Peptides against a protein of PDB entry 5JXT. Designs and how they scored, part 243

Target 1, 319 residues: chain A of PDB entry 5JXT
Amino acid sequence: SLLPKKEINVYIGMSEMQVKWYQKILEKDIDAVNGAGGKRESKTRLLNIVMQLRKCCNHPYLFEGAEPGPPYTTDEHLIYNAGKMVVLDKLLKRIQKQGSRVLIFSQMSRLLDILEDYCVFRGYKYCRIDGSTAHEDRIAAIDEYNKPGSDKFIFLLTTRAGGLGINLTTADIVILYDSDWNPQADLQAMDRAHRIGQTKQVVVYRFVTDNAIEEKVLERAAQKLRLDQLVIQQGRAQVAAKAAANKDELLSMIQHGAEKVFQTKGAFGTMAEKGSQLDDDDIDAILQAGETRTKELNARYEKLGIDDLQKFTSESAYE

## One batch from the design tools (peptide; made by RFdiffusion4, then SolubleMPNN)

Design b2_p27_3_s4
Fold by OpenDDE base, seed 1:
Structure b2_p27_3_s4 (fold): chain B 319 residues (1-319), chain A 27 residues (1-27)
Amino acid sequence: as target 1 above (319 residues)
Amino acid sequence: DEEELEELLEELEEELRRAEIRAQKAA
C-alpha cells in the first residue's frame, strides 16, 4: 500500500546578500510598502513587488548585477549567497547518502538554471523539464530518470511542467524550492512521486524563507486549500475564495517581516549563526523546528470553519 | 495590456541575461 506522504515546511533564514537585496526592493517602492499610495496604488505595482521579493527569497542572482563577475564562474558563492541553497546543499548530501532520489520543483525556470549550475558544480547528475521542453525531450528525460539503475540523482522541474501527469515514482524525496500561489499545483507536483508504484515513504520538503513574504504565501495557500476542501464537503460551490489576492492582502504580505529586515545587519537565523558552515545537527534542528511549525500551521486551519477562513482574508491586514 | 508586456519584456531580458552568464561559465 502507498504510505501517506510526510510534508515538512523547512523555514530558512535569508543570507546577508538576500537581506541586502530584500531591503533594496522594499526601499525602491517604500511609499507603496508603507501604503502611502492609498487607493491610487495599482494592484500591478504590488504584484511586481511581491514577485521581486519572491525572486529574492529564491536566489539574489535572479537580479541583474547580483552574480559576481565578469568573469562569471560557478563557485561556493552560488551556495552561501542564498539561504535555500545552503540548506539544499546539506540536505542533498544526506538524501544521496540515504540512497534516495529527489525531485526539485520551482515556479521559476531561471532558478532551475541556477540549480543546473549548482548540480554541475557539485557533480550531481540530473534531468530537467520546464515549460519550454519539447514533448519528445520530456519523454526522453522521464525515461532516462526512471530507467532501472539510472545514475540521475536529481530531477529539476518547474511546478507547471510537473503538473502534466508524469510518473516519477522512482524518486522518494520531493523538494518544493518555492511554493505556487495555487496549493493544488504543489499537490500535483508531489503526486508525481506519491503515486501507485512508489515503494518508499515519500517525504516532501517545502522551503520557506523565514520572516519574509513566503510565510504569507504559504499561509494564504494553506487557507485556500482548507477553504476549497470545506466548500467541496459542504456542497457550497459559490464560496470559492476569490482566487486573486486583493490590494490589502498584497500589501500585508509585502509588509510581513519588512521592519525586521530593515533592522537586520547581516543574515537571518541559522544563516547568521552558521552560514555556509551549517552542519548535520543544524539541519536536524531546522527540520525538527519545521515539522513543529508545520503541525501548528495545519492545526490552526483545521479548527476554522468556512466563515472563519473567509474572515482571515480580511484580518491578516492588521497583524 | 502594456503592463503585462513590460513584465514579459523584463522576464525575457532576465532569461537572456541568465543564458549569457551560463554561456560564459561553460566557456
Scores: peptide ipSAE 0.219, ipTM 0.751, DockQ to the pose 0.411; fails the geometry check
Fold by OpenDDE base, seed 3:
Structure b2_p27_3_s4 (fold): chain B 319 residues (1-319), chain A 27 residues (1-27)
Amino acid sequence: as target 1 above (319 residues)
Amino acid sequence: DEEELEELLEELEEELRRAEIRAQKAA
């Protein structure tokens, strides 16, 4: 029988560079961030801020003038300037040592470009599929990855491209480098490895930037997923969860952790303490803390009814 | 329409910039 998948949210502190860029994004639109724009603030402007903050949580080199150069080089700076890359680098070494193979999903094709540079730099053999990949090239990449005795360790995918019903059961580890607004997209990504033909325990690591907008993206996704489950179970199909965040929700998400980000000089959490010098014990501590917080998050939403889950109050997730 | 074009242009400029960086790293 297929073993149940294990899903662990991996809460990762921002690097010093991410903190600086996160501050710059907030400062650029400080009036919008403070809600001073009122009715004049466009939903589009708030969505743009959200997108920039999500880019920052992924990697600061997604911004112009962030990557050191010219000359541009692939070096350790590609890793230590992003908290997720620091954790990824240590985690991949462990995964490889265990004889596992890994799918890495992101919403951002430009992040996959950074991950390709990283794979080349570390000597990891990989396949890639995104939204622009031709159908024939997708089939070729899948077949190359799934080949018996394939030397391809990593498969890099956009979550959308991974949603296309492909079979990647030759991998047993899934890393969601970022989260989709739709939790079903992430589930579909996990189901590339967690399906008939899988012989190993599938483990899903969901990377979440701590004290940042990604925590609120995750909370919203978890709330929506629970609501969708309850609606299906109760036959109340008419309770369409308002799919699109309203302005107040977006503003609350942007404001989450912003004060602490402004007060922070340097990196967050384990990134401040260890930076790129994370050891195996530090990784185990991050994973254990993540497992605990994952259980707590799930337990919060499991107790809520449909009516409670329809109330988007940032406070109601803590009551 | 104009805002969508500006956003698309910004996205394309970012893609070009990243492609140039990658090309330089491969040389």
Scores: peptide ipSAE 0.211, ipTM 0.732, DockQ to the pose 0.436
Fold by OpenDDE base, seed 5:
Structure b2_p27_3_s4 (fold): chain B 319 residues (1-319), chain A 27 residues (1-27)
Amino acid sequence: as target 1 above (319 residues)
Amino acid sequence: DEEELEELLEELEEELRRAEIRAQKAA
């Protein structure tokens, strides 16, 4: 029988460079961030801020002039300048030692380029599929990854491209490097490894930048998933939560952690204490803290009914 | 929409920039 998947949110502090870029993004649109634009602030402007903050949470090299150079080189700076990369680097080393194989999903093909540079730099053999990958090349990459005795350790996928019903049960670890606004897209990604033909315990690590917009993206996704589950269970099709965030929700998401980001001169949390010098004990502590916070998050939403979950999507704009 | 065109242009400029960086790293 297929074992239930284990899901762990991995809460990761920003690097010093991420904090600086996060501050710069907020400062550029400070009037919008403070709600000073009033009713005239466009939803598009807020969505753009959200997108830039999500890019920052993924990797600062997604911005022009962030990557050191010229000359441009792939080196340790690719890792230590992004909290998620620092944790990924240590986690992949552990996963490889365990004889596991890993799917890494992102919403951003641009982040897959950085992850590709990282794989080359660390000597990890990988496959890649994104939205631009031709059908024949997708088949070839899947077959190369799934072949008996494949030396491909990592599969890099965009969440949408991974959603296409492909079988990747030859992997037992899933890393969601970022989260989709639609939690079903992430579930579909997990189900590439967690399906008939899987022989191992599937473990899903969801990376979440701590004290940043991604916590609110995760919370919103968890609320939506719980609502979708309750709607299916109760047969109440009419309770389709308004799928698009309103302006007030977007503003609240942008403001989340912003004050603490402005007060911070360096990195956050374990990234401030250890930076790239995370050891196995630091990773265990991060995973344990993540498992606790994941249980707390799930327990918060499991107690809520449909009416409560609909109100919380509206009331989180007033607290 | 002009905003969608600006977003698409920004995405294309970022893709070009990344392609240039990758080309320099491979050289």
Scores: peptide ipSAE 0.220, ipTM 0.758, DockQ to the pose 0.424; fails the geometry check
Fold by OpenDDE base, seed 4:
Structure b2_p27_3_s4 (fold): chain B 319 residues (1-319), chain A 27 residues (1-27)
Amino acid sequence: as target 1 above (319 residues)
Amino acid sequence: DEEELEELLEELEEELRRAEIRAQKAA
């Protein structure tokens, strides 16, 4: 029988470089971040800030002039300059040692380019699919990954490209390197490994940058998913949640953790304490803390009714 | 429609991403 998937949010501190770039993004549009634009502040401007902050949470090299060079080279700096890469690097070593195979999903095809460079640098054999991959090349990559005795350890996918009904049950680990705004897109990605034909316990690691916008993206996604479940259960098709974040919600999301980011000199959390020198105990501590926070997050939304979830703004989640 | 607004948000995020990629490729 298919075992239920285990989902763990992995809360990761920013590197020193991510903190500097996160500060720079906020400072560039400080009037919008402070709400000083008032009624004239465009939703588009706030969405642009959100996108830049999410890029920073993924990797600072997604920005022009962030990568050290010229000459541009892949080295240990590719890892230590992003908190998610530091955790990924240790986690992949553990996953490989246990004889598991892994799907890595991202919203950002440009992050997959960084992950390819990382895979080459570490000697990990991989496949890749994104939204630009031709249909024939997509089939070939899936077949190469799924073949008996495949030496391909990692499959790199954009979440959208992974959503298209493919079977990847030859993997038992799923890493969501970032989250979709639509929690159903992430579920569809997980269901590539968690379906009929899976013989192992599927474990999903959702990477979340701690004290940053990604916590609010995750909270909104969890709220939406719970609301969708309740609407389906109650047969109330007319309770269309207003899915699109309003300006005030976007502003609240941008402001989340901003003060702490401005006050921070260096990295956050375990990244400040250990940097790239994480050991197996540090990873176990991060995973255990993540499992606890995941249970707390789920328990918060499980108690809410439809009317509560419709009124539940990001501000009311912390009272 | 909520789905239309999410699709519009996703499309806008893609357009912004595509615009940035195009800007980087044109530089």
Scores: peptide ipSAE 0.025, ipTM 0.596, DockQ to the pose 0.043; fails the geometry check

Design b2_p27_4_s1 (from b2_p27_4, 15 letters changed)
Fold by OpenDDE base, seed 3:
Structure b2_p27_4_s1 (fold): chain B 319 residues (1-319), chain A 27 residues (1-27)
Amino acid sequence: as target 1 above (319 residues)
Amino acid sequence: SAEEERKHQAELEEREAKRNKELEEKL
């Protein structure tokens, strides 16, 4: 029988470079971030801020002029300048030693470019599929990854491109490098490894930048998923889950952790303490803390009814 | 078609990347 997938949110501190770029993004639109724009603030402007903050949470080299150079060379800086890359680099070494194979999903094709550079730099053999990949090349990449005795360790996918019904049961580890606004897209991505033909325990690691907008993206996705489940169970199909965040919700998400980011001169959490020098015990501590917070998050939404899940629980970003 | 939807998605990503670049040039 297929074993239930284990899902763990991995909460990761920003690097010093990410903190600096996160501050710059907030400072550039400080009037919008403070809600001073009122009714004049466009939803589009708030969505743009959200997009930039999510880019920062993924990797600072997604910004023009962020990469150190000239010369532009791939080196350890590609890893230590992003908290998610530091954790990924350690986690992949462990996964490989275990004889596992890994799917890495992102919303951002440009992040897959950085992950390709990383794979080349570390000597990891990989496949890639994104939205631009031709149909024939997708088939070839899937077949190359799934072949018996494949030396391809990593499959890099955009979440939406990976959602297209493909079978990747030759992988047993899934890393969601970021989260979709639609929790169903992430579930569909996980189901590439977690389906008929899987022989191993599937483990899903969801990377979440701690004290940043990604926590609120995750909370909103978890809320929506629970609402969708309850609507299906209760036959209340008329409950249009508010598909898009309103302005006040977006503003609250942007404000989350902003004060602490402005007060921070270095990195966050384990990134401040150890940076790129994470050991196996530090990774175990991050995974254990993540498993606890994942259970707490799920337990919070499992207790809520439909009417409560329709309310935006803006606990103020200042509590 | 699935190909038109992929092209449309790639165009949306490119437009987002362009808007992001224009936002970054002002940072």
Scores: peptide ipSAE 0.007, ipTM 0.430, DockQ to the pose 0.027
Fold by OpenDDE base, seed 4:
Structure b2_p27_4_s1 (fold): chain B 319 residues (1-319), chain A 27 residues (1-27)
Amino acid sequence: as target 1 above (319 residues)
Amino acid sequence: SAEEERKHQAELEEREAKRNKELEEKL
């Protein structure tokens, strides 16, 4: 029988470069971040800030003029300038050593470009599929990855392109490098490895930048998923339609961790202590802390009713 | 019905996918 998937949120500190860019993004729109724009501040402006903050959480090189150069060469800087890359680099070594194969999902095709450069730099053999990949090339990439004795270790996918019914049960590890606003898109991505034909325990690592916008994206996605489940169970289909973030919710999400980001000089958390020098014990500590916080997050939403899950309470994050 | 709920969920997903595509096209 198919084993239940194990899901672990991996909470990752920002690098020094990410903190610097995160500060710059907030400072550029400080009046909007402080709510000083009042009723005139557009939902579109707040959504743009959220998107820039999510780019920063993924990789600072997603911004023009962020990459060190000239010369623009792939080197260790590609890894140490992004907390998620530091953790990914250590985790992939462990995954490879255990004889596992990995799917890496992102919302951002430009992040897959960075991950390709990383794969080439580390000598990892990979396949790629995104929204622009032709149908024939998708089939070829899937077949190349799934072939018996395939030397392809990594499959890079955009979450949506991976959502299209494909079977990748030859992988047993799933990394969600970022989260979709729709938790169903992430579930569909996981279910590429977690389906009939899987012979191993599927483990899903969800990367979450700690003390940043991504914690609130994750919380909102978890709320939505639980709400959708309860609505289906109770036959209350009309309740699900209120799921679009309002202006005050977006503002609260942008403000989350912002004060601490402004006060921080250098990197965050384990990235401040160890940076690119993470060892196996540091990774085990990050994974164990993540497993604990994942259980706490799930337990919080399991106790909530439909009416509570419809309230984006900024306050209930501190109880 | 469970089928109407699935259709409504699929329509919400399509609207979110479209919104996210429109955000990606503005980047």
Scores: peptide ipSAE 0.011, ipTM 0.416, DockQ to the pose 0.015
Fold by OpenDDE base, seed 5:
Structure b2_p27_4_s1 (fold): chain B 319 residues (1-319), chain A 27 residues (1-27)
Amino acid sequence: as target 1 above (319 residues)
Amino acid sequence: SAEEERKHQAELEEREAKRNKELEEKL
């Protein structure tokens, strides 16, 4: 029988560079961040801020002129300048030692470019699929990865491209480097490994930048997922109104952790204490803390009924 | 059908990806 997947949110502090870029993003649009623009603040402006903050949470090199150079060389700076990369780098070493194979999903094809550079730098053999990958090349990459005795350790996928019905049961670890706004996209991604033909325990690591917008993206996704589950269970098909985040929700998400980000000099949490020098005990502590916070997050939404979950989404139903 | 809902979901996702890409190109 297929074992149930284990899902762990991995809460990761920002690097010093991420904090600096996160501050710059907020400062550039400080009037919007403070809500001073009032009713004139466009939803588009807030969505742009959200997107830039999510880019920052993924990797600062997603911004023009962020990469150190010249010379532009892939080195340890690619890792230590992003908290997620520091954790990924340690986690992949552990995964490889265990004889596991890993799918890495992101919303951002440009982050996959950084992950390719990282794979080359670390000597990890990989496959890649994104939204631009030709159909024939996609088949070839899947077949190469799934081949018996394949030397491909990592599969890099955009969440959407990975969602397209493919079988990747030759991997047993899934890393969601970021989260989709739609929790069903992430479920579809992890279900590429967690399906008929899987012989191992599937473990899903969801990376979440701590004290940043990604916590609110995760909370909103978890809320939506619980609502969708309850709607299915209660047969209330009409309740699944895709309430896109309203302006106030977007503003609240942008403001989340902003004060602490402005007050912080340097990195956050374990990134401040250890930076790139995270050891196996630090990773175990991060995973244990993540498992606890994951249980707490799930328990928060499990107690809520449809009406309670809708109240948090219903301010978007009157526009 | 669950298949039509998946297709509709995939189309919405593709439209959101295009919008995000177009927004990234404008920033």
Scores: peptide ipSAE 0.007, ipTM 0.449, DockQ to the pose 0.019
Fold by OpenDDE base, seed 2:
Structure b2_p27_4_s1 (fold): chain B 319 residues (1-319), chain A 27 residues (1-27)
Amino acid sequence: as target 1 above (319 residues)
Amino acid sequence: SAEEERKHQAELEEREAKRNKELEEKL
C-alpha cells in the first residue's frame, strides 16, 4: 500500500546577503511598506513587493547585479549567499548517501537556472523540466530519470510543469524550494512522487524562509487548504472561493518580520551562528524544529471552523 | 545584450507577477 507522505516545513534563516537585499527591497518602497499610500496604494505595487521579497528568499542572484563579477564564477558563494542553498547542499548529501532520489520544485524557472549551476558545480546528475520545455523533451527527461539504474539523482521542475500528471515514483524525496500561492499546485507536485507505484516512504521538505514573507505565504496556503477540506467535508460547495488577498493582507505579509530585518546586522538564526558550516547535527536540529512547527501550524488550523477560517484571513494578517 | 537580458528579466518578472496575481485571484 502507498504510505502516507511525511511533510516537514524546513524553516531557514536568511544569509547576510539576503538580509541586505531584503532591507533594500523594503527601503525602496518604504512608503508602501508603511501603508502611507493608504487607499491610493495599488494592489499591483504590493504584489510586486511581495514578488521581490519572495525572490530574495529564494536567492539574491535572482536580482540584476547581485552576483559577484565579472568574472562570473560558479563557486561556494552560490551556496553561502542563500540560506535555502546552504540547507539544500547539506540535505542533498544526506539524501544521496541514503540512496534516495529527489524532485526539486520551484515557482521560478530562473531559480532552476541557479540550481542547474549548483548541480554542475557539485557534480550532481540531473534532469530539468519547466514551462518552456517542449513536449518531446519532457517525455525524454522523464524517461531518462525513471529508467532502471538511472544515474540522474535530481529532477528540477517548475511546480506548474510538474503538475502535468507525470509519474516520478522513482524519486522518494520532494523538496519544495518555494511554495505556490495555491496549495493544490504543491499537492499536485508532491503527487508526482506520492503515487501508485511508489515503494518508499515519500518525504516532502518545504523550504520556508524564517522571519520573512514566506511564513505568511505558507500560513495563507495552509489556511486555504484547511478551508477547502472543510468545505468538501461539510458539503458547503457554495462557500465562495475566497477572494484574492486584499491590500491589507498583502501589506501585513510585507510587514511581517520587516522590523527585525531592519534591526539585523548579518544573517538570521542558524545562518548567523553557523553560516555555511552546518553539520549533520545542525540539519537534524533544523528538521526537528521544522517538524514541531509544522505540527503546531497544522494544529492551529485544525481547531478552526469554516467561519473562523473565513474571518481569520482578515485578522491573522495582524496576529 | 545586458539590455535584452534586463528586458527579458522585466518580462519574466511581469509574467511572474501576473501569474501570482492570477493565482491570488483564484485563492
Scores: peptide ipSAE 0.010, ipTM 0.426, DockQ to the pose 0.020; fails the geometry check

